# Peptides against a protein of PDB entry 3NZW: the designs that were tried, part 50

Target 1, 212 residues: chain A of PDB entry 3NZW
Amino acid sequence: TTTLAFRFQGGIIVAVDSRATAGNWVASQTVKKVIEINPFLLGTMAGGAADCQFWETWLGSQCRLHELREKERISVAAASKILSNLVYQYKGAGLSMGTMICGYTRKEGPTIYYVDSDGTRLKGDIFCVGSGQTFAYGVLDSNYKWDLSVEDALYLGKRSILAAAHRDAYSGGSVNLYHVTEDGWIYHGNHDVGELFWKVKEEEGSFNNVIG
Target 2, 222 residues: chain B of PDB entry 3NZW
Amino acid sequence: QFNPYGDNGGTILGIAGEDFAVLAGDTRNITDYSINSRYEPKVFDCGDNIVMSANGFAADGDALVKRFKNSVKWYHFDHNDKKLSINSAARNIQHLLYGKRFFPYYVHTIIAGLDEDGKGAVYSFDPVGSYEREQCRAGGAAASLIMPFLDNQVNFKNQYEPGTNGKVKKPLKYLSVEEVIKLVRDSFTSATERHIQVGDGLEILIVTKDGVRKEFYELKRD

## One batch from the design tools (peptide; aimed at target 1 A22 A49, target 2 Y106)

Design b2_p20_7_s3 (made by RFdiffusion4, then SolubleMPNN; from b2_p20_7, 9 letters changed)
Fold by OpenDDE base, seed 3:
Structure b2_p20_7_s3 (fold): chain B 212 residues (1-212), chain C 222 residues (1-222), chain A 20 residues (1-20)
Amino acid sequence: as target 1 above (212 residues)
Amino acid sequence: as target 2 above (222 residues)
Amino acid sequence: MEPTGGGFLHPFMLDIIHPA
């Protein structure tokens, strides 16, 4: 798995691969590793597929209950804290989760929290999470700047996942791409890694370790 | 060390069509190298036009299917006989599986039916309740033999339009019920030749707007 | 136990690097 999220002048980019594995078996190439909690809040999945899918869906229900009770959208800080508190109660039980809670509220602006099953909760501007995270960081850190255009930021997110999919055997399938703004998240499509690889290689003159 | 799990072998296969879905399974039940039964059905009509199979350890599979059937019954009681949708069924099964997260059902679960738009739907589950809607899925002993075949023949993976020098992929197209049945039969016939835990009989449940139809075919009995 | 054909009895993983 490779998931990433980063803040920039235009909001948040979220990009993820779509491969699931069971040992050496590719279980799926089409897994949705982004959960759309509400129109303004996304959760990403790494670790146990069932753990992430079950508890982030549960988180969505808790976020909706907050909205009904308080008559306002839940903050990214509060949503991430609910998840963090839950996984902390299960500490030592064997949950496997590496998640990012990404959203935009008027009070907080664009916000990213990292939450894992060890009980770690971190606020930050850039996170890559998964077995391919180091490969994604290599591309992302080399090209990141706050003043990226939306187009360049989307491309950078997509390109970083592609690099990880190329080097990490546990990452691949496709890139799912999101842009989060004050008006909510926008889905920017599913990009097959096979097609994307050859396109990027041709356009950039990159991946020269692979002979066409 | 106490191992509460067994493996009863077998293989299951789901394929979604445009306005139908198919869930198929062989009827062989085995322990190690001993055939327990040559006809033990493992694909079930659960009502509300939902078919289900949980393949792996048969005791766990049977328990899970029974629990789901009970859930369907209770859903009708609580919601004035409202039909359970396939997506709601998938969510319910997730809760059944994840409720035993720390002592899992040793099964790969597939359900098939029609979605709310009348389109064919197949959902697959891991042992602890992660699920995905897919066009096709193989599960069980011969899943590793069949799944690549389905990728090629249902999802048209690695197929290109003739004369395009591999630049244009074969377009996705829904298969007819006859084409799907042929693929299922070919899949199980081939799997039976190469895997000892697959054989004897093939039972196919076809879900349409008109209900569930069953078909049976003989497989090799070696 | 050898994974039964296709590893279907293993939970599906979205692999993470465990801290070394």
Scores: peptide ipSAE 0.284, ipTM 0.816, DockQ to the pose 0.065
OpenDDE base, seeds 1, 2, 4, 5: peptide ipSAE 0.126, 0.270, 0.041, 0.273; ipTM 0.775, 0.810, 0.753, 0.807; seeds 1, 4 fail the geometry check

Design b2_p20_7_s4 (made by RFdiffusion4, then SolubleMPNN; from b2_p20_7, 9 letters changed)
Fold by OpenDDE base, seed 3:
Structure b2_p20_7_s4 (fold): chain B 212 residues (1-212), chain C 222 residues (1-222), chain A 20 residues (1-20)
Amino acid sequence: as target 1 above (212 residues)
Amino acid sequence: as target 2 above (222 residues)
Amino acid sequence: MEPTGGGFKHPFMLDIIHPA
C-alpha cells in the first residue's frame, strides 16, 4: 500500500493505490483505500483492510452523530481524536491501521491528521503511509512546494503513488486521486498504473531503467 | 497445539452480468485427502434474491450462513418486511465477520444478487469482513487457478484489439447468462483436472429479477 | 507460504511498513 496526503495553497491532495494482498497473492487491484466520511472529510486506509474499513466506517457514523447533536460539522481534530481514542482502547489486541484523516473546516482550514493503531496521532502538512511510503516521499519531497498550482499538485500526488507502485511489490493497481477544498472533496478519477506508467514515461522521459 | 480450524476444500465463483448474477460452487467436501461427501451444497438462497457462499472451513461457513439467514428474518421483523438490499446485506455480513475479529471464521465469503438499479452485483469478503463489490471473484482451493482466468475472460485483462499493436484495449462488455455459465463450467472443469479438492458436482445459482434459478452439472468424480 | 487459493485463512492486507 501507498497512501499520501499533503497541504498546499489550493487545499489538500490525497492520492492512494488500490492493491490488496494476502501474502504473495494479489487479492485485489481495485480496493478503495479512501473512505468518504462526509463531503468535507476523507479517511485513508493502510494495514488490515477489515480493520480500516470497519473502524473508519464506524468513525463516519460518529461524525454524523456529532453533526446531528451539535448542529455543526465535526472538526478534523475531533474526528481524528475519536479514531485515535478508539484504536488506543484496542492497543495490544492486534489491530493494524495506518490512517490519515483529511478535511477542510472553516475554523481549521485544510487539515491532515495521521492516526495509527499504536496510538500515534500527528498533525502535519505532508504524510506518506504504507509499505511504499519511502518511494512516494522520494518523489513528493523533491518536488513539493506550497505554491503549487492545483494541476501541478494533483500531478505530483499521482506521480508519487506511481513511483511507489513501480518499486513496491505491495502497491499497484490504480491511483485514486482527491482534491479537498473549502467546498469539499473532489474525486479526480481512477488512473490505471499500467497505462499511467507508459504515459508518464513518454511525457517526462522518465523511468529510463525500463526499456520500451 | 490445538487447531480449531479445518479445511474442507472446494471452490466458489461469482460473476455479475448486466441484469443477473451467478454464484457457483462445487459440491465436494473433503478433509485432507478423504472425500467426505460428493454432494454437499455450499451455495445457498438466503431470501430477498440474495445468494451466499462461505467457502473454507465448512463448520464456520454453515454457521455464518445460518447467522445471515437469521439476520434477514430479523430485518423483516424490524422493518415491516422490507426487502434487504444487496449492499445492506454486504454491510451486515461485514459485521457478522468482524464480530469475530479475534477468532475469525475461516471462510472466503461471496454473495450475489441485484443492486437497487437491477444490475448484477457480486460482493466478496475476507475472513474478518473487508468487502468489495466486484464484477467477478473466485474463492476457495482453486481460486488461484480460476481468478486469473476470470481476469482475462470477464474483465478482458491483457486483451487488445487486433491490429492495434497493443495500443487499444479490448472494450469491456457485459456477458450474457449463457456466456457466463459457459465460463463457469469451463472454470470448474479445468480446476477439477488440476486440484484434488474440487470435483464431483457443480451447482450454479442464477439470480435475476424473476428470482433464483438453480442449475446442476456433473464434474469429474476422481 | 503458498497462497491458499481462496485466501480464506489470510486476511486481506493493505501492507504497512511501520516506521522503525
Scores: peptide ipSAE 0.284, ipTM 0.812, DockQ to the pose 0.066
OpenDDE base, seeds 1, 2, 4, 5: peptide ipSAE 0.271, 0.263, 0.282, 0.265; ipTM 0.799, 0.822, 0.809, 0.802

Design b2_p20_8 (made by RFdiffusion4)
Pose (drawn by RFdiffusion4):
Structure b2_p20_8 (pose): chain A 212 residues (1-212), chain B 222 residues (1-222), chain P 20 residues (1-20)
Amino acid sequence: as target 1 above (212 residues)
Amino acid sequence: as target 2 above (222 residues)
Amino acid sequence: DEEVEELLRQAEEARQWWHF
């Protein structure tokens, strides 16, 4: 798995791969590793497929309950804490999840929280999570500027996941893109690496190793 | 020491058509190198036009299917006999499985039916509730032998329009019930040839707007 | 024999928990 989310001038970019594995067995190439908690909240998934899916879906129900109770959208900080505190209660039981809670609130602006099953909870501008995280860091870190256009930022996130899907045997399938502004998240499509790789290689002249 | 798990073999297969779906499984049940039964059904009609199979440790598979069938019964009792849609059944199965997160039902489960638009639907599950809707899925012992074949023959993977210089992908025209039954039978004759835990019989459950139908085919017994 | 053992290992692996 490879997931990333980064802040910039135009808000937040979120990109994930869609591969699921059972060891060296490719279990699926079409899994959704992003969950739409609500119109302004996204959660990313890495680690145990069931733990991530189950607890992040549950997190969505908890965020919805907050809105009914407080008559107000839940903050990114509070939403990430609900998950962080839940996972902490299970520390030592073997839950396995690397997660990112990304969203927007007038009160917080673009906000990103890294939350994992160790109980670690970190606010930051840039995170890459999963077995392919370092491959995504390599491309994302060397081309990142705060002042990227929405178009360039969307591409970098896409290109970074592509780099990870190429080098990490445990990442691949397709790339799912999102952009987060104060008007909520905008889905930017599902890009199959099977076509995205050759297209990027030709248009960009990169991936100069692999023979085409 | 005591091991609460065993492996009863078997292979299951699910394919979704435009307005139908199928869930198939061999009827052989095994322990180690012996055959417990040459005919022990492993795919079940659970009502509300849903078929399911939980393959792996059979005791767990039976307990799960039994628990789900009872779940559909109570769904009717608590919701004025409302039909349990396949999507709702899938989320329900997720909670049943994740409920044993720390002592899992050791099964790979697949369910089939039609969605609320009458389209064919297949859902497959991880032992602890991870699930996704798909066009087709092979589960159980021969899953590693069959799933590649289905990616090729069902979703036309790696296939291109001849003479397009591999530029144009083979279109995703959709399979009829007849063409699906062929792929299923071929899949199981192939699996019976290469995997020692697959054989004896093949039982297919076909689901349409008219309900659930069954077809049976012999397989090699060796 | 070697092929049967390999297929059994692959079957066990395919039956394991899914990871992202």

Design b2_p20_8_s1 (made by RFdiffusion4, then SolubleMPNN; from b2_p20_8, 11 letters changed)
Fold by OpenDDE base, seed 3:
Structure b2_p20_8_s1 (fold): chain B 212 residues (1-212), chain C 222 residues (1-222), chain A 20 residues (1-20)
Amino acid sequence: as target 1 above (212 residues)
Amino acid sequence: as target 2 above (222 residues)
Amino acid sequence: DKRIEELEKQAREAAGEWYL
């Protein structure tokens, strides 16, 4: 898996691959590694598929209950804390989760929290999570700046996942791309890596280690 | 050391069409190299136009199917005989599986039916309850032999329009029920040739708006 | 501990659990 999220002047970019594996077996190329919790809040998945899918869905229910009880959308901080508290209760039980909770509230603005099954909870501007995270960081860190245009930021997110999909055997399939703004998240499509690779190679003159 | 799990072999396969879905399984049940039964059905009609199979350790599979059937029953009691939708069934099965997260059902589960729009639907589950809706899925012993074939023949992977130098992918389209049945039969006959845990018989359950139909075909008995 | 965790992961994957 490779997931990433970063803050910039235009909000948040979230990009993820779609491969699931069981050892050397590619179990799926079409897994949804982003849960749409509400129109303003996303969760990303890395680690055990069932652990992530089950507990992030549960988190969605908790967020909805908050909204019903408090008549206000839950904060990104509070949502991430709920998940963090949950996984901490299971610490040592063998949960495998590397998640990012990304969203927008009036109080917080665009916000990203990293939460993992070790009990780590971090607020930050840039995170890459998964077996391909170092490959994604290589591209992302080299090109990131706060003042990116929305178009450039979307491309950078997509391009970083592509780099990871190329180098990490456990990442691939397609890139799912999101842009989070004050008006909520916007889905920017599913981009098949098989097609995207050649397109990017041609347009950039990159990936010169591969001959077409 | 006590091993609570067995492996009863077999293979299952689901394919969704436009207005139908198919779930198929061989009828061989084995332990090690011994055939326990040449006809032990593992694909079940669970009511509400949902068919289900949980392939792997048969004891766990049977337990899971029974629990799901009971869940359907209680759903009717609690919701005035409302039909359980396939997506709700999938969520329910996730909870059944994940409820045993630390002592899992040793099975690969597939369900098939129609979604609320009348479109064919196939959901597959890992042993601990992750699930995905797909157009096709193979599970069990020969899944590694069949799944790549389905990628090619259902999802048209690695197929391109002639004369385009591989630049235009073959367009996705729904397969007819006849085409799907043919693919299922070819999949299982081929798998039977190369895997000792697959054979004897093939049972296919076809789900349409009119209900569940069953077909049976002989496989090699070697 | 880390080695045990890796072995457990491998066993789970061999059992068919999906990882992302």
Scores: peptide ipSAE 0.539, ipTM 0.861, DockQ to the pose 0.321; fails the geometry check
OpenDDE base, seeds 1, 2, 4, 5: peptide ipSAE 0.535, 0.520, 0.531, 0.531; ipTM 0.858, 0.857, 0.858, 0.857; seeds 1, 2, 4, 5 fail the geometry check

Design b2_p20_8_s2 (made by RFdiffusion4, then SolubleMPNN; from b2_p20_8, 10 letters changed)
Fold by OpenDDE base, seed 1:
Structure b2_p20_8_s2 (fold): chain B 212 residues (1-212), chain C 222 residues (1-222), chain A 20 residues (1-20)
Amino acid sequence: as target 1 above (212 residues)
Amino acid sequence: as target 2 above (222 residues)
Amino acid sequence: SKEIEELLKKAKEARGPWEL
């Protein structure tokens, strides 16, 4: 898996691959590694598919309960804390989760929290999570700046996942791309890695290690 | 040595069509190299136009299917005989599986039916309850043999339009029920030839708006 | 028991859960 999220002047970009594996078996190329918790809040999935899918769905329910009780959308901080507290209770039990909780509230603005099954909870501007994270960071860090246009930011997110999909055997399939703004998240499509690779190679003149 | 798990082999296969879905399974039940039964059905009509199979350790599979059937019954009781949707069924099964996260059901689960729009639906589950809706999925012993074939024949992977020099993919299209049945039969026939845990018989459950139909075909018995 | 936990782990790995 390779997931990433980063803050920039235009909000948050979230980009993820779609491969699931069971050992050396490619279990799926079409897994949705982003859970849409609410119109303003996303969760990303890395690690155990069931652990992430189950508990992030549970998180969605908790977030909805918060909204009903408090008559206000839950903060990204609070949502991530709920998940963090939950996984911490299971610490040592064998949960495998590397997640980013990304969202917008009027109070917080665009916000990203990293939460993992070790009990780590970090607020930050840039995270790459998964087996391909180092490959994604290589591209993302090299091109990131706060003042990216929305278009450039979307491309950078997509391009970083593509780089990881190229080098990480456990990443691939497609890139699912999101842009989170004050008005909520916007889905920016599913981009098949095979098609995207050749397009990017042609347009950038990159990936010269692969003969066309 | 105590081992709470067995492996009864077998293979299952789901394919979603436009207005139908198919879930198929062989009828061989095996332990190690010994055939326990040549006819032990593993694909079940669970009501509400939902068919289910949980392939792997048969005791776990049977338990899971029974629990799901009970869940359907309770759903009807609680919701005035409302039909359980396939997506809700998938969520329910996730909870059943994940409820045993630390002592999992040793199974690969597939369900098939129609979604709320009347479109074919196949959901597959890992042993601990992750699930995905797909157009096709193979599970069990010969899944590694069949799944690549399904990628090619259902999803048209690595197929291109003639005369395009490999630049234009073969367009996705739904297969007819006849085409799907043929594909399923070919898949199991080929799997039977190459995997000792697959054979004897093939049961195919076809879900349409008119209900569940069952077909049976003989497989190689060696 | 520790032995059962190890067996469960092996069983889980043998019919591997999906990993992302």
Scores: peptide ipSAE 0.372, ipTM 0.789, DockQ to the pose 0.319; fails the geometry check
OpenDDE base, seeds 2, 3, 4, 5: peptide ipSAE 0.368, 0.357, 0.361, 0.354; ipTM 0.798, 0.794, 0.797, 0.787; seeds 2, 3, 4, 5 fail the geometry check

Design b2_p20_8_s3 (made by RFdiffusion4, then SolubleMPNN; from b2_p20_8, 12 letters changed)
Fold by OpenDDE base, seed 2:
Structure b2_p20_8_s3 (fold): chain B 212 residues (1-212), chain C 222 residues (1-222), chain A 20 residues (1-20)
Amino acid sequence: as target 1 above (212 residues)
Amino acid sequence: as target 2 above (222 residues)
Amino acid sequence: DAEIAELEAAAREAAGPWYL
């Protein structure tokens, strides 16, 4: 898996691959590694598919309950804390989760929290999570600027996942791309890695390690 | 060291059509190199136009299916005989599986039916309850033999329009029930030839708006 | 991060559950 999220002047970019594996077996190429918790809040999934899917869905329910009780959307800080507290209760039980909770509230603005199954909870501007994270960081860190245009930021997110999919055997399938703004998240499509690779190679003159 | 799990072999396969879905399984049940039964059905009509199979350790599979059937019954009691939708069934099964997260059901679960729009639906589950809606899925012993075939023949992976020099992919289209049944039969006959844990019989459950029908075909018995 | 990668690696050795 490779997931990433980063903050920039235009909000948050979230990009993820779609491969699931069971050992050396590619279990799926089409897994949704982003949960749309509400129109302003996303969760990303890395690690155990069931752990992430189950608990992030549960988190969604908790976020909805908060909205109903408090008559306001839950903060990204609070949502991430709920998840962090939960996984901490299961510490040592063998949960495998590397998640990012990404969202926008009027109070917080664009916000990203990293939450893992060890109970680590980190607020930050840039995270790459998964087996391909180092490959994604290589591209992302090299090109990241706060002042990126929305178009450039979307491309950078997509391009970083593509780099990881190229080098990490456990990442691939497609890139799912999101842009989170004050008005909520916008889905920017599913991009097949095969098609995307050749397009990017041609347009950039990159990936010259592949002859054709 | 005590192993609480067995492996009863077998293979299952689901394919969604436009207005139908199929879930198929062989009827061989084995332990190690011994055939326990040549006819032990593992694909079940669970009511509400939902068919289910949980392939792997048969004791776990049977337990899971029984629990799901019971869940369907309770759903009717609690919701004034409301039909359980396939997506709700998938969520229910996730909870059944994940409820045993630390001592999982040793099964690959597939369900098939129609979604609320009347479109064919196949959901697949890992042993601990992650699930995905897919156009097709193979599970069990010969899944590694069948799934690549389904990628090619259902999802048209690696197929291109003739004369385009690989630039234009073969367009996705739904398959007819006859085409799907043919693919299922070809998959299982091929798997039977190459995998000792697959064979004896093939049972196919076909879900349409008119209900569930069953087809049975003999497989190689060696 | 390293722990997730290790967990993913260890989990990959266990046949059955899907990993992301």
Scores: peptide ipSAE 0.440, ipTM 0.796, DockQ to the pose 0.287; fails the geometry check
OpenDDE base, seeds 1, 3, 4, 5: peptide ipSAE 0.409, 0.393, 0.399, 0.430; ipTM 0.784, 0.799, 0.798, 0.789; seeds 1, 3, 4, 5 fail the geometry check

Design b2_p20_8_s4 (made by RFdiffusion4, then SolubleMPNN; from b2_p20_8, 7 letters changed)
Fold by OpenDDE base, seed 2:
Structure b2_p20_8_s4 (fold): chain B 212 residues (1-212), chain C 222 residues (1-222), chain A 20 residues (1-20)
Amino acid sequence: as target 1 above (212 residues)
Amino acid sequence: as target 2 above (222 residues)
Amino acid sequence: DEEVEELLAQAKEASGEWYL
């Protein structure tokens, strides 16, 4: 898996691959590693598919309950804390989760929290999470700046996942791309890695380790 | 060394069509190298036009299917005989599986039916309850032999339009029930030839708006 | 029971669980 999220002047970019594995077996190439918790809040998935899917879905329910009770959307801080507290209760039980809770509230603005199954909860501007994270960081860190245009930021997110998919055997399939703004998240499509690779290679003159 | 799990072999396969879905399984049940049964069905009609199979350790599979069937009954009781949707069934099964997260059902689960729009639906589950809706899925012993074939023949992976120099992919299209049945039969016939845990018989459950029908075909018994 | 936990851990690795 490779997931990433970063804050920039235009909000948050979230990009993820879609491969699931069971050992050396590619279990799926089409897994949705982003949960749309609400129109303003996303969760990303890395680690155990069931752990992530189950608990992030549960988190969605908790977020909805908060909205119903408090008559306001849950904060990104509170949502991430709920998840963090939960996984901490299971510390040592063998949960495997590396998640980012990404969203916008008027109070917080665009916000990213990293939460893992060790109970770590970090607020930050840039995170890459998964087996391909270092490959994604290589591209992302090299090209990141706060003042990216939305278009450039979207491309950078997509391109970083592509780099990870190229180098990490456990990442691949497609890139799912999101832009989170004050108005909520916008889905920017599913991009097949195979097609995207050749397109990017041609347009950039990159990936010269692969002969066309 | 004690192992709480067995492996009863077999293979299952689901394919979603436009207005139908198919879930198929062989009828061989084995332990190690011994055939326990040549006809032990592992694909079940669970009501509400939902068919289910949980392949791997048969005791766990049977337990899971029974629990799901009971869940369907309870759903009817609690919701005035409302039909359980396939997506709700998938969520329910996730909870059944994940409820045993720390002592999992040793099975690969597939369900098939129609979604609320009447379109064919196949959902597959890992042992601990992650699930995905897909057009096709193979599970069990010969899944590694069948799944690549399904990728090619259902999802048209690695197929390109002739004369395009590999630039234009073969377009996705739904398969007819006859085409799907043929693919299922070919898959299991091929799997039987190459895997000792697959054989004897093939039972296919076809879900349409008119209900569930069953077809049976002989496989090699060697 | 440590033996059961170890057994379950081994079973988990072999169970075919999906990882992301």
Scores: peptide ipSAE 0.457, ipTM 0.827, DockQ to the pose 0.303; fails the geometry check
OpenDDE base, seeds 1, 3, 4, 5: peptide ipSAE 0.446, 0.448, 0.450, 0.446; ipTM 0.822, 0.825, 0.831, 0.823; seeds 1, 3, 4, 5 fail the geometry check

## One batch from the design tools (peptide; aimed at target 1 T21 V31)

Design b2_p21_1 (made by RFdiffusion4)
Pose (drawn by RFdiffusion4):
Structure b2_p21_1 (pose): chain A 212 residues (1-212), chain B 222 residues (1-222), chain P 21 residues (1-21)
Amino acid sequence: as target 1 above (212 residues)
Amino acid sequence: as target 2 above (222 residues)
Amino acid sequence: LFYQPEDMVVETLEYYDSKIL
């Protein structure tokens, strides 16, 4: 698994791979590691497939309950805390999740929270989570500028997940892109590494090691 | 010490067609190197046009299928006999499985039917509720032998248009019920050849808008 | 993502592989 989310001039970019594993066995290439909590809230998934899916879906129901009660969209900070506090209650029971809660609110602007099953909760501009996180950091950190165009930022996030899908035996499948503005999240497609790799290699001249 | 889990072997397979779906499984049940039964059904019609199989530790698989069948019964009781759609059944199974997160049903579960548009549907589950909708899926002992074959023959993976210099991928034309039954039978004869826990018989459940049909085929008994 | 429980599932898969002729 490789997931990343980063803030920049144009809002937030979220990118994830779609591989699921059972050890060295590729269980699936077509899993959704991003959950759309609501029109302005996204959650990313890494770790235990069932823990992430179950608790993030549950988080969505908790966020919706807040909107009915308070007649107001839940903040990114509060939404990430609900998950952070829930996971903390289970500390020591073996839950396994590296998560990112990304969204926008007039009150907070573009906002990213890293939340994991250890109970760690961190607000930040850039996060890469999962077995492939360091591979994504390598490409993302060396090309990141706050002033990236929406187009360039979307590409960097996509390219970073691609770098991880190439080097990490436990990452791959396809790349799912999202862009977050004050008008909510915008889905930017599912890019199969099976074609995305060769295309990027030709157009970019990178991946110079692998023979084509 | 006491081990609450065992392994009863068996292999299951699910393929979704445009307006149908199938869920197949061998009828052999095993413990270690012995055969408990050559015919012990492992794929079930649970009503509302849903078939399911929970393969792995059979006691757990039976408890789960029994609990789900009862769930459909109560769904009707509590919601004015409304039909349980396959998507709803999948989310329901997720909660049943995750409910034992700390003492799991040790099973790999697949269900099949039609979605609300009448299209074929297959869902497969992790032991603790992780699930996804798919075109096809192999589960159980021979899953590692069969899933690669299905990626090739069902979803045309790694296959290209001849003479296109590997540029044009083989189109994703869709399989008829006849073509699917062939892939299923071939899959199980192959699995019976290479995996010692697969054999004796093959039972297929076909699901259409008209309901659930069954077909049975013998397999090698060695 | 990985299937849970991770170690039990991995050991079972290795066990099934050992049954392959």

